# Peptides against a protein of PDB entry 5KEZ: the designs that were tried, part 121

Target 1, 320 residues: chain A of PDB entry 5KEZ
Amino acid sequence: NVAIYNPFRPWWERYQPVSYKLCTRSGNEDEFRNMVTRCNNVGVRIYVDAVINHMCGNAVSAGTSSTCGSYFNPGSRDFPAVPYSGWDFNDGKCKTGSGDIENYNDATQVRDCRLTGLLDLALEKDYVRSKIAEYMNHLIDIGVAGFRLDASKHMWPGDIKAILDKLHNLNSNWFPAGSKPFIYQEVIDLGGEPIKSSDYFGNGRVTEFKYGAKLGTVIRKWNGEKMSYLKNWGEGWGFVPSDRALVFVDNHDNQRGHGAGGASILTFWDARLYKMAVGFMLAHPYGFTRVMSSYRWPRQFQNGNDVNDWVGPPNNNGVI

## One batch from the design tools (peptide; made by RFdiffusion4, then SolubleMPNN)

Design b2_p18_1_s2 (from b2_p18_1, 10 letters changed)
Fold by OpenDDE base, seed 3:
Structure b2_p18_1_s2 (fold): chain B 320 residues (1-320), chain A 18 residues (1-18)
Amino acid sequence: as target 1 above (320 residues)
Amino acid sequence: MKLVTSRPGRPHGETYYE
């Protein structure tokens, strides 16, 4: 991914890929392989956050400022380490003036235009699908158990399916023969927009962002909410079917006060309430549960917004 | 200074604007 130095190595640089090489702030490919092996040997499975909707931001300077040193040029859509070129992006499909998503009520914009300037990959192309599949298959062969598909809302479900159909079975050294990778898709659906979580059920589980948002409201006792109302928690609250849901109290995005859930989201900053919410989640049978492990940073609120929400985990001069 | 593309959170029309 791109190496961002202003601000200094933010967490979100990881979501701006310039190659599919397995060398990042966290380590190189050998170290990753070693970790996966050690984890699998003790029954701990690894699921990769796969950023496959886009490459880096269109305004990032060309050069070799990346975690693996690979050259890239966002302006010309040149990512030779893949390789991608201008033919592999949706620039010509997006009809907005900016090239970015301007209206989230337009499903076509949401999927064909750039997410906050991130160069949008043409996932309709078999070439692009194959490059992504090669990346994911390399990870599968290393021994990962599955994937979080980042920004799934911004990809056509059929394109995702086409990629998934190219994937290998899991590594038989640790998984039963014929096992398929576990897939969960990040889809923000709180209602009110045309893209629905149900559009993605065919590909795997989906994130249920209503879970953390509503649970936060209940635990905080906002709007007269009571714990007793949780008696029909899950589908009874309008959530997706349990067998399609991946649930969580918070994630890295909404932990920072933005995105789905807003101020209702409980985090480690509110330790007591957070423990209550996480405890409830783990005790309740609804959905597949995910627990967050995070870190403190020097929050600085200006006009209600944390200007330091970019701060990444504790690091040694950018290296985790 | 050149604007850097940020990702402060996943956008949702009802909760956050980029």
Scores: peptide ipSAE 0.035, ipTM 0.712, DockQ to the pose 0.084
Fold by OpenDDE base, seed 5:
Structure b2_p18_1_s2 (fold): chain B 320 residues (1-320), chain A 18 residues (1-18)
Amino acid sequence: as target 1 above (320 residues)
Amino acid sequence: MKLVTSRPGRPHGETYYE
């Protein structure tokens, strides 16, 4: 991915890929392979956060300022380490003046335009699908158990399916023969927008962002909400079917007040209430549960927003 | 808008602003 120095090595640089090489601040491919092997050997499975909707930001300067030193040129859409070229992006499909998503009530913009300037891959192209599948298959062959598909809301479900159809079975050294990768898709659906979580049920599980938002409201006792209202928690609250739901109290985005959930989201900053929420989540049978492991950072609120929301994991001058 | 593309989070039309 790109190396960003302003701000200094933010967490979100990880979501601006320039190649599918396994070279990041977390380690190299050999180290990753070693970790996956060690985890699998003790029954801990690895699920990769796969960034396949886009490459890096259009405004990033061309060069070799990347975690693996690969050259890239956002301006010309040149990513030779893949390789991608200008033919592999949705620039011509996006009809907005800026090239970015301008209206989230327009599903075509959401899927064909750039997410906050991130160069949007043309996932309709078999070439692009194949390059992504090769990346994911390499990970599968290493021994990962599945994937979180980042920004799934911004990809056409059929394109995702086409990629998934190219995937290998899981590595038989650790998984039963014929096992398929576990897929869960990040889709923010709090209602009110045209793209629905149900659009993606055919590809795997989806994130249920209503879960953390509503649970936070209840635990906080906002708007007269009571714990007794949780009697029909899950589908009774309008959530997706349990067998399609991945549930969580918070994630890295809404922990920072971004994405879905707003101020209702409980985090480790609200220690007691957070423990109550996590305890409830783990005790309740609805959905597949995900528990957050995060870190503290020096929050600084200005006009209700944390100006330090970019701060990444603990590091020594950029080195993790 | 930031000069350099950032990814502070995922926008939602009803709950998020940029």
Scores: peptide ipSAE 0.036, ipTM 0.714, DockQ to the pose 0.104; fails the geometry check
Fold by OpenDDE base, seed 2:
Structure b2_p18_1_s2 (fold): chain B 320 residues (1-320), chain A 18 residues (1-18)
Amino acid sequence: as target 1 above (320 residues)
Amino acid sequence: MKLVTSRPGRPHGETYYE
């Protein structure tokens, strides 16, 4: 991914890829293989956050300022480490003046235009699908158990399906023969927009963002909400079917006050209430549960917003 | 200094905030 130095090595640089090399601030490929092996040997499975919707931001300067030193040029859409070129992006397909998503009520824009300036990959192309599949298959062959698909809302479900259909079975050293990778898709659907979580059920599980948002409201006792109202928690609250849901109290985005749920989201900053919410989630049978492991950072609020929301994990001069 | 693209939380409609 790109190496960002202003601010200094933010968490979100990880979501701006310039190659599919397993070479980042977290380590190199050999170190990753070693970790996966050690985890698998004790029954701990690894799921990779796969960033496959886009490459880096269009405004990033060309050069070799990346975690593995790979050259890239956002201006010319040149990513030779893959390789991608201008033919592999949706620049000509997006019809907005800016090239970015301008209207989230237009499903075509949401999927064909750039997410906050991130260069949008042409996932309709078999070449692009194959490059992504090669990346994911490399991880599968190493021994990962599955994937979180980042920004799934911004990809056509059929394009995702086409990629998934190219995937290998899981590594038989640790998984039963014929096992398929576990897939869950990040889709923010709180209602009110044309793209629905149900559009993605055919590909795997989806994130249920209503879960943390509503649970936070109840635990906080906002608007007269009561714990007794959780009697029909799950589908009874309008959530997706349990077998399609991945549920969580918070994630890295809404922990920073961004995205779905707003101020209702409970985090470790509200320790007592957070423990209650996580405990409830783990005790309740609805959905596949995910528990957040995070860190403290020096929050600095200006006009209600944390200006240090970019701060990544504890590190040694950028090295995790 | 050239503006660099960030990746905050995903933007969504006002209806998403409670």
Scores: peptide ipSAE 0.036, ipTM 0.701, DockQ to the pose 0.082
Fold by OpenDDE base, seed 1:
Structure b2_p18_1_s2 (fold): chain B 320 residues (1-320), chain A 18 residues (1-18)
Amino acid sequence: as target 1 above (320 residues)
Amino acid sequence: MKLVTSRPGRPHGETYYE
């Protein structure tokens, strides 16, 4: 991914890929392979956060300032380490003046335009699908058990399916023959927008963001909410079917309190309430559960917003 | 201050604010 120095190496630089090489501040490919092997050998499975909707931001300077040293040029859409070129992006398909998503009530913009300036891959192209599948298959061959598909709402479900159809079975050294990768898709659907979680049920599980948002409201006792109202928790609250739901109290985005649940989201900063929420989630049978492991950073609130919400995980200048 | 592309929490119709 790109190396961002202002702010200094933020968490979100990890979501700006310039190649599919496994070289990041978290380690290299050999180290990753070693970890996956060690984990699998003791029954711990690895699921990769796969960033396949986009490459890096259009405003990032060209050069070799990346975690693996690969050259890239966002301005010309040149990513030779893949390789991608200008033909592999949706620049011509997006019809907004800025090239960015301007209206989230327009599903076409949401899927064909750039997410906050991130260069949007043309996933309709078989070439692009194949390059992504190669990346994911490499990970499968290493021994990962599945994937979180980042920014799934920004991809057409059919394009995702086309990629998934190219995936290998899981590594038979650790998984039964014929096992398929576990897929869950990040789709932020809190209602009010045209893209729905149900659009993606055919590809795998979907993140249920209503879960953390509503649970936070209840446990915080906002708006007169009571724990007794959780009697029909799950589908009874308008959530997706249990067998399609990936549920969580917080994630790295909404933990920062400004999206996909807002201030209702419970985090480790509210330790007691957070433990209650996580405990309830783990005890309740609805959905497939995910527990967050995060870190403390020096929060600084200005005008109600944490100006340090960019701070990445603890690291020693690019090395663990 | 250099303008760089970030990846903040994604906007949505109900609860997201800038």
Scores: peptide ipSAE 0.033, ipTM 0.698, DockQ to the pose 0.084; fails the geometry check

Design b2_p18_1_s3 (from b2_p18_1, 10 letters changed)
Fold by OpenDDE base, seed 1:
Structure b2_p18_1_s3 (fold): chain B 320 residues (1-320), chain A 18 residues (1-18)
Amino acid sequence: as target 1 above (320 residues)
Amino acid sequence: MKKVTSRPGRPHGETYME
């Protein structure tokens, strides 16, 4: 991914790829392979947060300022380490003046325009699909068990399916023959916008962001909400079917207060309430549960916003 | 300051709660 130095190596630089090389501040490919092997050998499975909707931001300077030193040029849409060129992006499909998503009530903008300046890949192209599949298959062959598909809301479900159809079965060294990768898709659907979680059910599970949002309000006792109202928690609250839901109390985005769920989201900063929420989630038979493991950063609120919400995880392997 | 593309929480209208 791109190396961003202002602010200094933020967490979100990880979501600005310039190649599909497994070479980041979290480690190199050998280290990753070693970790996957060790985990698999003791029954711990690994799923990867796969960033396949986009490459890096259009405003990033061209050069080799990346975690693995790969050259890239956002201005010309040149990513030779893949390789991608201008033909592999949706610049011509996006009809907004800025090239960015301007109206989230327009599904075509949401899927064909740039998410906050991130260069949007043309996933309708078989070439692009194949490059992504190659990346994911490499991970599958290493021994990962599945994927979180980042920014799935910004991809056409059919394009996602086309990529998934190219995926290998899981590595038979650790998984039964014919096993398929576990897929869950990040789709933010709190209602009010045209893109729905149900659009993606055919590809795998979907993140149910209503879960953390609503649970937060209940645990916080906002608006007179009571724990007793959780009697029909799940589908009874209008959530997606349990067998399509991946549920969580918080994620890395909304943990910072400005993601899906807003201020209702409970985090480790609210230790007691958070423990209650996580405990409830793990005890309640709805959806596939995900527990967050995060880190403390020096929060500094200015005008209601944490100016240090960019701070990345602790790193002990140097600056690469 | 150089313009830097960030990836904060998605600025979807639906993501904010009172």
Scores: peptide ipSAE 0.036, ipTM 0.713, DockQ to the pose 0.088
Fold by OpenDDE base, seed 4:
Structure b2_p18_1_s3 (fold): chain B 320 residues (1-320), chain A 18 residues (1-18)
Amino acid sequence: as target 1 above (320 residues)
Amino acid sequence: MKKVTSRPGRPHGETYME
């Protein structure tokens, strides 16, 4: 991914890939292999946050400022380490003036235009699908158990399916023969937009962002909500079917106090309430649970916004 | 450079749940 130095190595640089090389501030491929092996050997499975919707931001300077030193040129859509070129992006497909998503009520914009300037891959192309599949298959062959598909809302479900159809079975050294990778898709569906979580059920589980938002409201006793109202928690609250849901109290985005769920989201900053929420989540049978492991950072609020919301996990001069 | 600090479930500025 791109190496960002202003601000200094933010967490979100991870979501701006320039190659599919397993070479980041967390380590190299050999170290990753070692970690996966060690984890698998003790029954801990690894699920990769796969950023396959896009490459880096269109405004990032060309060069070799990347975690593995790979050259890239966003301006010319040149990512030779993949390789991708101008043919592999949706520049011509997106019809907005800016090239970015401008209207989230337009599903075609959401899927064909750039997410906040991130160069949008043409996932309709078999070439692009294959390059992504190769990346994911490499991970599968290493021994990962599955994937979180980042920004799934911004990909056509059929394109995702086409990629998934190219995936290998899981590594038989650790998984039963014929095992398929576990797939969960990040889809933010709080209602009010045309893209629905149900559009993605065919590909795997989806993130249920209503879960944390509503649970936060209840535990905070906002809007007159009571814990007793959780009696029909899950589908009874309008959430996706349990077997399609990946549930969580918070994630890295809404942990910043804005976005999907807003201020209702409980985080470790509210330790007691957060523990209640997580405890409830783990005790309740609804959905596949995900527990957040985060970190404290020096929050600095200016005009209601944390100017340090970019701060990544504890590191040693950028190395994690 | 483009920052990705949150992913909107709604148009930007309207991402809060009511």
Scores: peptide ipSAE 0.032, ipTM 0.711, DockQ to the pose 0.144
Fold by OpenDDE base, seed 2:
Order: structure tokens, then sequence, then C-alpha cells
Structure b2_p18_1_s3 (fold): chain B 320 residues (1-320), chain A 18 residues (1-18)
């Protein structure tokens, strides 16, 4: 991914890829293989946050300022380490003036235009699908158990399916023969927009963002909400079917107040309430549960916004 | 200083419940 130095190595640089090399602030490919092997040997499975909707931001300067030193040029859409060129992006397909998503009520824009300036890959192209599949298959061969698909809302479900159809079975050294990768897709559906979580059920599980948002309001006792109302928690609250749901109290985005759920989201900053919410989630038989492991950072609120929401994990001069 | 694209959590309509 790109190496960002202003601010200094933010967490979100990880979501601006310039190659599919397993070479980041977390380590190199050999170290990753070692970790996956050690985890699998004790029954801990690895799921990769796969960023396949886009490459880096269009405004990033060309050069070799990346975690593995790969050259890239956002201006010309040149990513030779893949390789991608200008033919592999949706610049000509997006019809907005800026090239970015401008109207989230337009499903075509949401999927064909750039997410906050991130160069949008042409997932309709078999070449692009194949490059992504090669990346994911490499991970599968290493021994990962599955994937979180980042920004799935911004990809056509059919394009995702086409990629998934190219995937190998899981590594038989640790998984039963014929096992398929576990897939869960990040889709933010709180209602009111044309893209629905149900559009993606065919590809795997979907993040249920209503879960943390609603649970937060109940635990916080907002608007007269009571714990007793949780008696029909799950589908009874309008959530997706349990077998399609991946549930969580918070994630890295909404932990910083940006993502779906707003101020209702409970985090470790409110330790007592957070423990209650996580405990309830783990006890209640709805969805596939995900527990957050995070870190403190020096929050500085200005005009209601944390100006340090970019801060990544504790590190040693940029190395984590 | 050139503007750098960020991904702080996408502050738009989908962040709120109706």
Amino acid sequence: as target 1 above (320 residues)
Amino acid sequence: MKKVTSRPGRPHGETYME
C-alpha cells in the first residue's frame, strides 16, 4: 500500500493498495506464512481483509513511496506491480463531474465511481477479476480460511461472484478437502438507500450494521429503550437472516465516530457499557460474532470531531 | 502541500439510521 507521512502512517493507508504483494508494515510474505502456519496448527484460523474494490487515492503522488517499494502512478492509473493500467479502471464509466461518488442514492455511482477519491477498479473485466483472484488464491494456498471483502457495497454483486468462482478450495493441510473460503462482505445498509444487504447474500455473509447501532441505543437507555426489548433480538428487530449476518458491537470505522451507527456505537472508551454489549452479543445466538481488538489513541476533539482519528496502532517509528 | 486521499470512515448518508 501507499506509505502516507502526512499524517504519519495513518491506519487508513492500509486501504490504499498499489500492489497485491504481501509486504506491509505488518511484515513480509515469509513472516505472514509463518504466522498463518502457527495459527492454523493450534486451531486459529486467519481471515484476510481484502481490498479489491480500488487502488490508492487519485491524488497521491507518483513514485515508490509504498510499503514494498513498488512504483505506482495514480495520475496515469499505472500500477506495474500488478500490473494495472488506465484500461483497468472505471474512469470512463463514472459519469459524475468529479469522478467520485456524489449521490449515494444512485446505485450506479456508488459502484462505478470513486469512493472518496480511491481509484475504482473495473471489476467487470476478466483481467481485473483474474488478478484479484490470483491474489486471493495465493492467500488461500498459504492457508487462510477466508476473507472480509472491503467496500462490497461499491462492487456489483455479480462481479464479486465472478471473482469468488475463481477461488481455490482451502489448503488441505489444515482444512477438509473441498472446503471453500469463508466470505463476509462489508455492506452498510441502515435503510434508506437503494443498495441492500440482500443483494449480496448469494456471495456470503454480510455485515449487519444495524446490530451495533441498535444495541448501543438499548444499552445506553436512549429514548426509553429497555433491555427487555431484546427478547426478540435478531430477525425480530429487522436484521438480516442469522445465517447471513456477521455481527459486531464496533469496527475500526465506527469506533472513530465515522461509520454507520453514529454516537450510539459502543466502544472500549465506555468500558462498562461496552462489556455489557459484547457479553450480550456473545451470549445471544444470532449471526456470526466478531469481537474487536483495538487500541487507545490520543483523541483530540475539535468542533465535535476527533482530529486524531487517523492514528494507527502503537508502532515503533512507523513499524508495527 | 498536495491533498492526500483518506479513508476515515466515509461520512455520508449511510452512516445514519432512519
Scores: peptide ipSAE 0.040, ipTM 0.729, DockQ to the pose 0.144
Fold by OpenDDE base, seed 3:
Structure b2_p18_1_s3 (fold): chain B 320 residues (1-320), chain A 18 residues (1-18)
Amino acid sequence: as target 1 above (320 residues)
Amino acid sequence: MKKVTSRPGRPHGETYME
């Protein structure tokens, strides 16, 4: 991915890929392979956060400032390490003036335009699908158990399916023969927008962002909410079917107050309430549970926003 | 200075719940 130095190596640089090389601030491919093997050998499975909707931001300077030193040129859509070119992006398909998503009530913009400037891949193209599948299959062959598909809301479900249909079975050294990768898709559906979580049920589980948001309001006793109202928690609250839901109290995004929950989201900053929420989640049968492991950073609120929400985990000169 | 593209969790009002 892009190596960003202003601010200094933020967490979100990881979501701006310039190649599919397993060479990042977390380590190289050999180290990753070693980790996956060691984890699998003790029954701990690895699921990869796969960033396949887009490449890096359109405004990033061309060059070799990337975690693996690969050259890239956002301006010309040149990513030779893949390789991608201008033919592999949705620039011509997006009809907004900026090239970015401008109206989230327009499903075509949400899928075909750039997410906050991130160069949007043309996932309708078999070439693009194949390059992504090759990346994911390499990970599968290493021994990962599945994937979180980042920004799934911004991809057409059919394009996702086409990629998934190209995937190998899981590595038989650790998984039963014929096992399929576990797929959960990040879809932010809090209602009010045309894109629905149900659009993605056919591809795997989806993130249920209503879970953390609503649980936060209940635990915080906001708006007269009571714990007794959790009697029909899950589908009774209008959440997606349990067998399609991946649930969590917080994630790295809404932990920082951005999207999909807002101030209701409980985090480690609210230690007591957070433990209550996580405990409830783990005890309740609804959905597939995910627990967040995070870190403290020097929060600095200005005009209601944490100006340090970019801060990544503890690191050694940018290396985790 | 060139503007840095960030990814602060898809910041748009429709995804906030208070």
Scores: peptide ipSAE 0.039, ipTM 0.725, DockQ to the pose 0.126

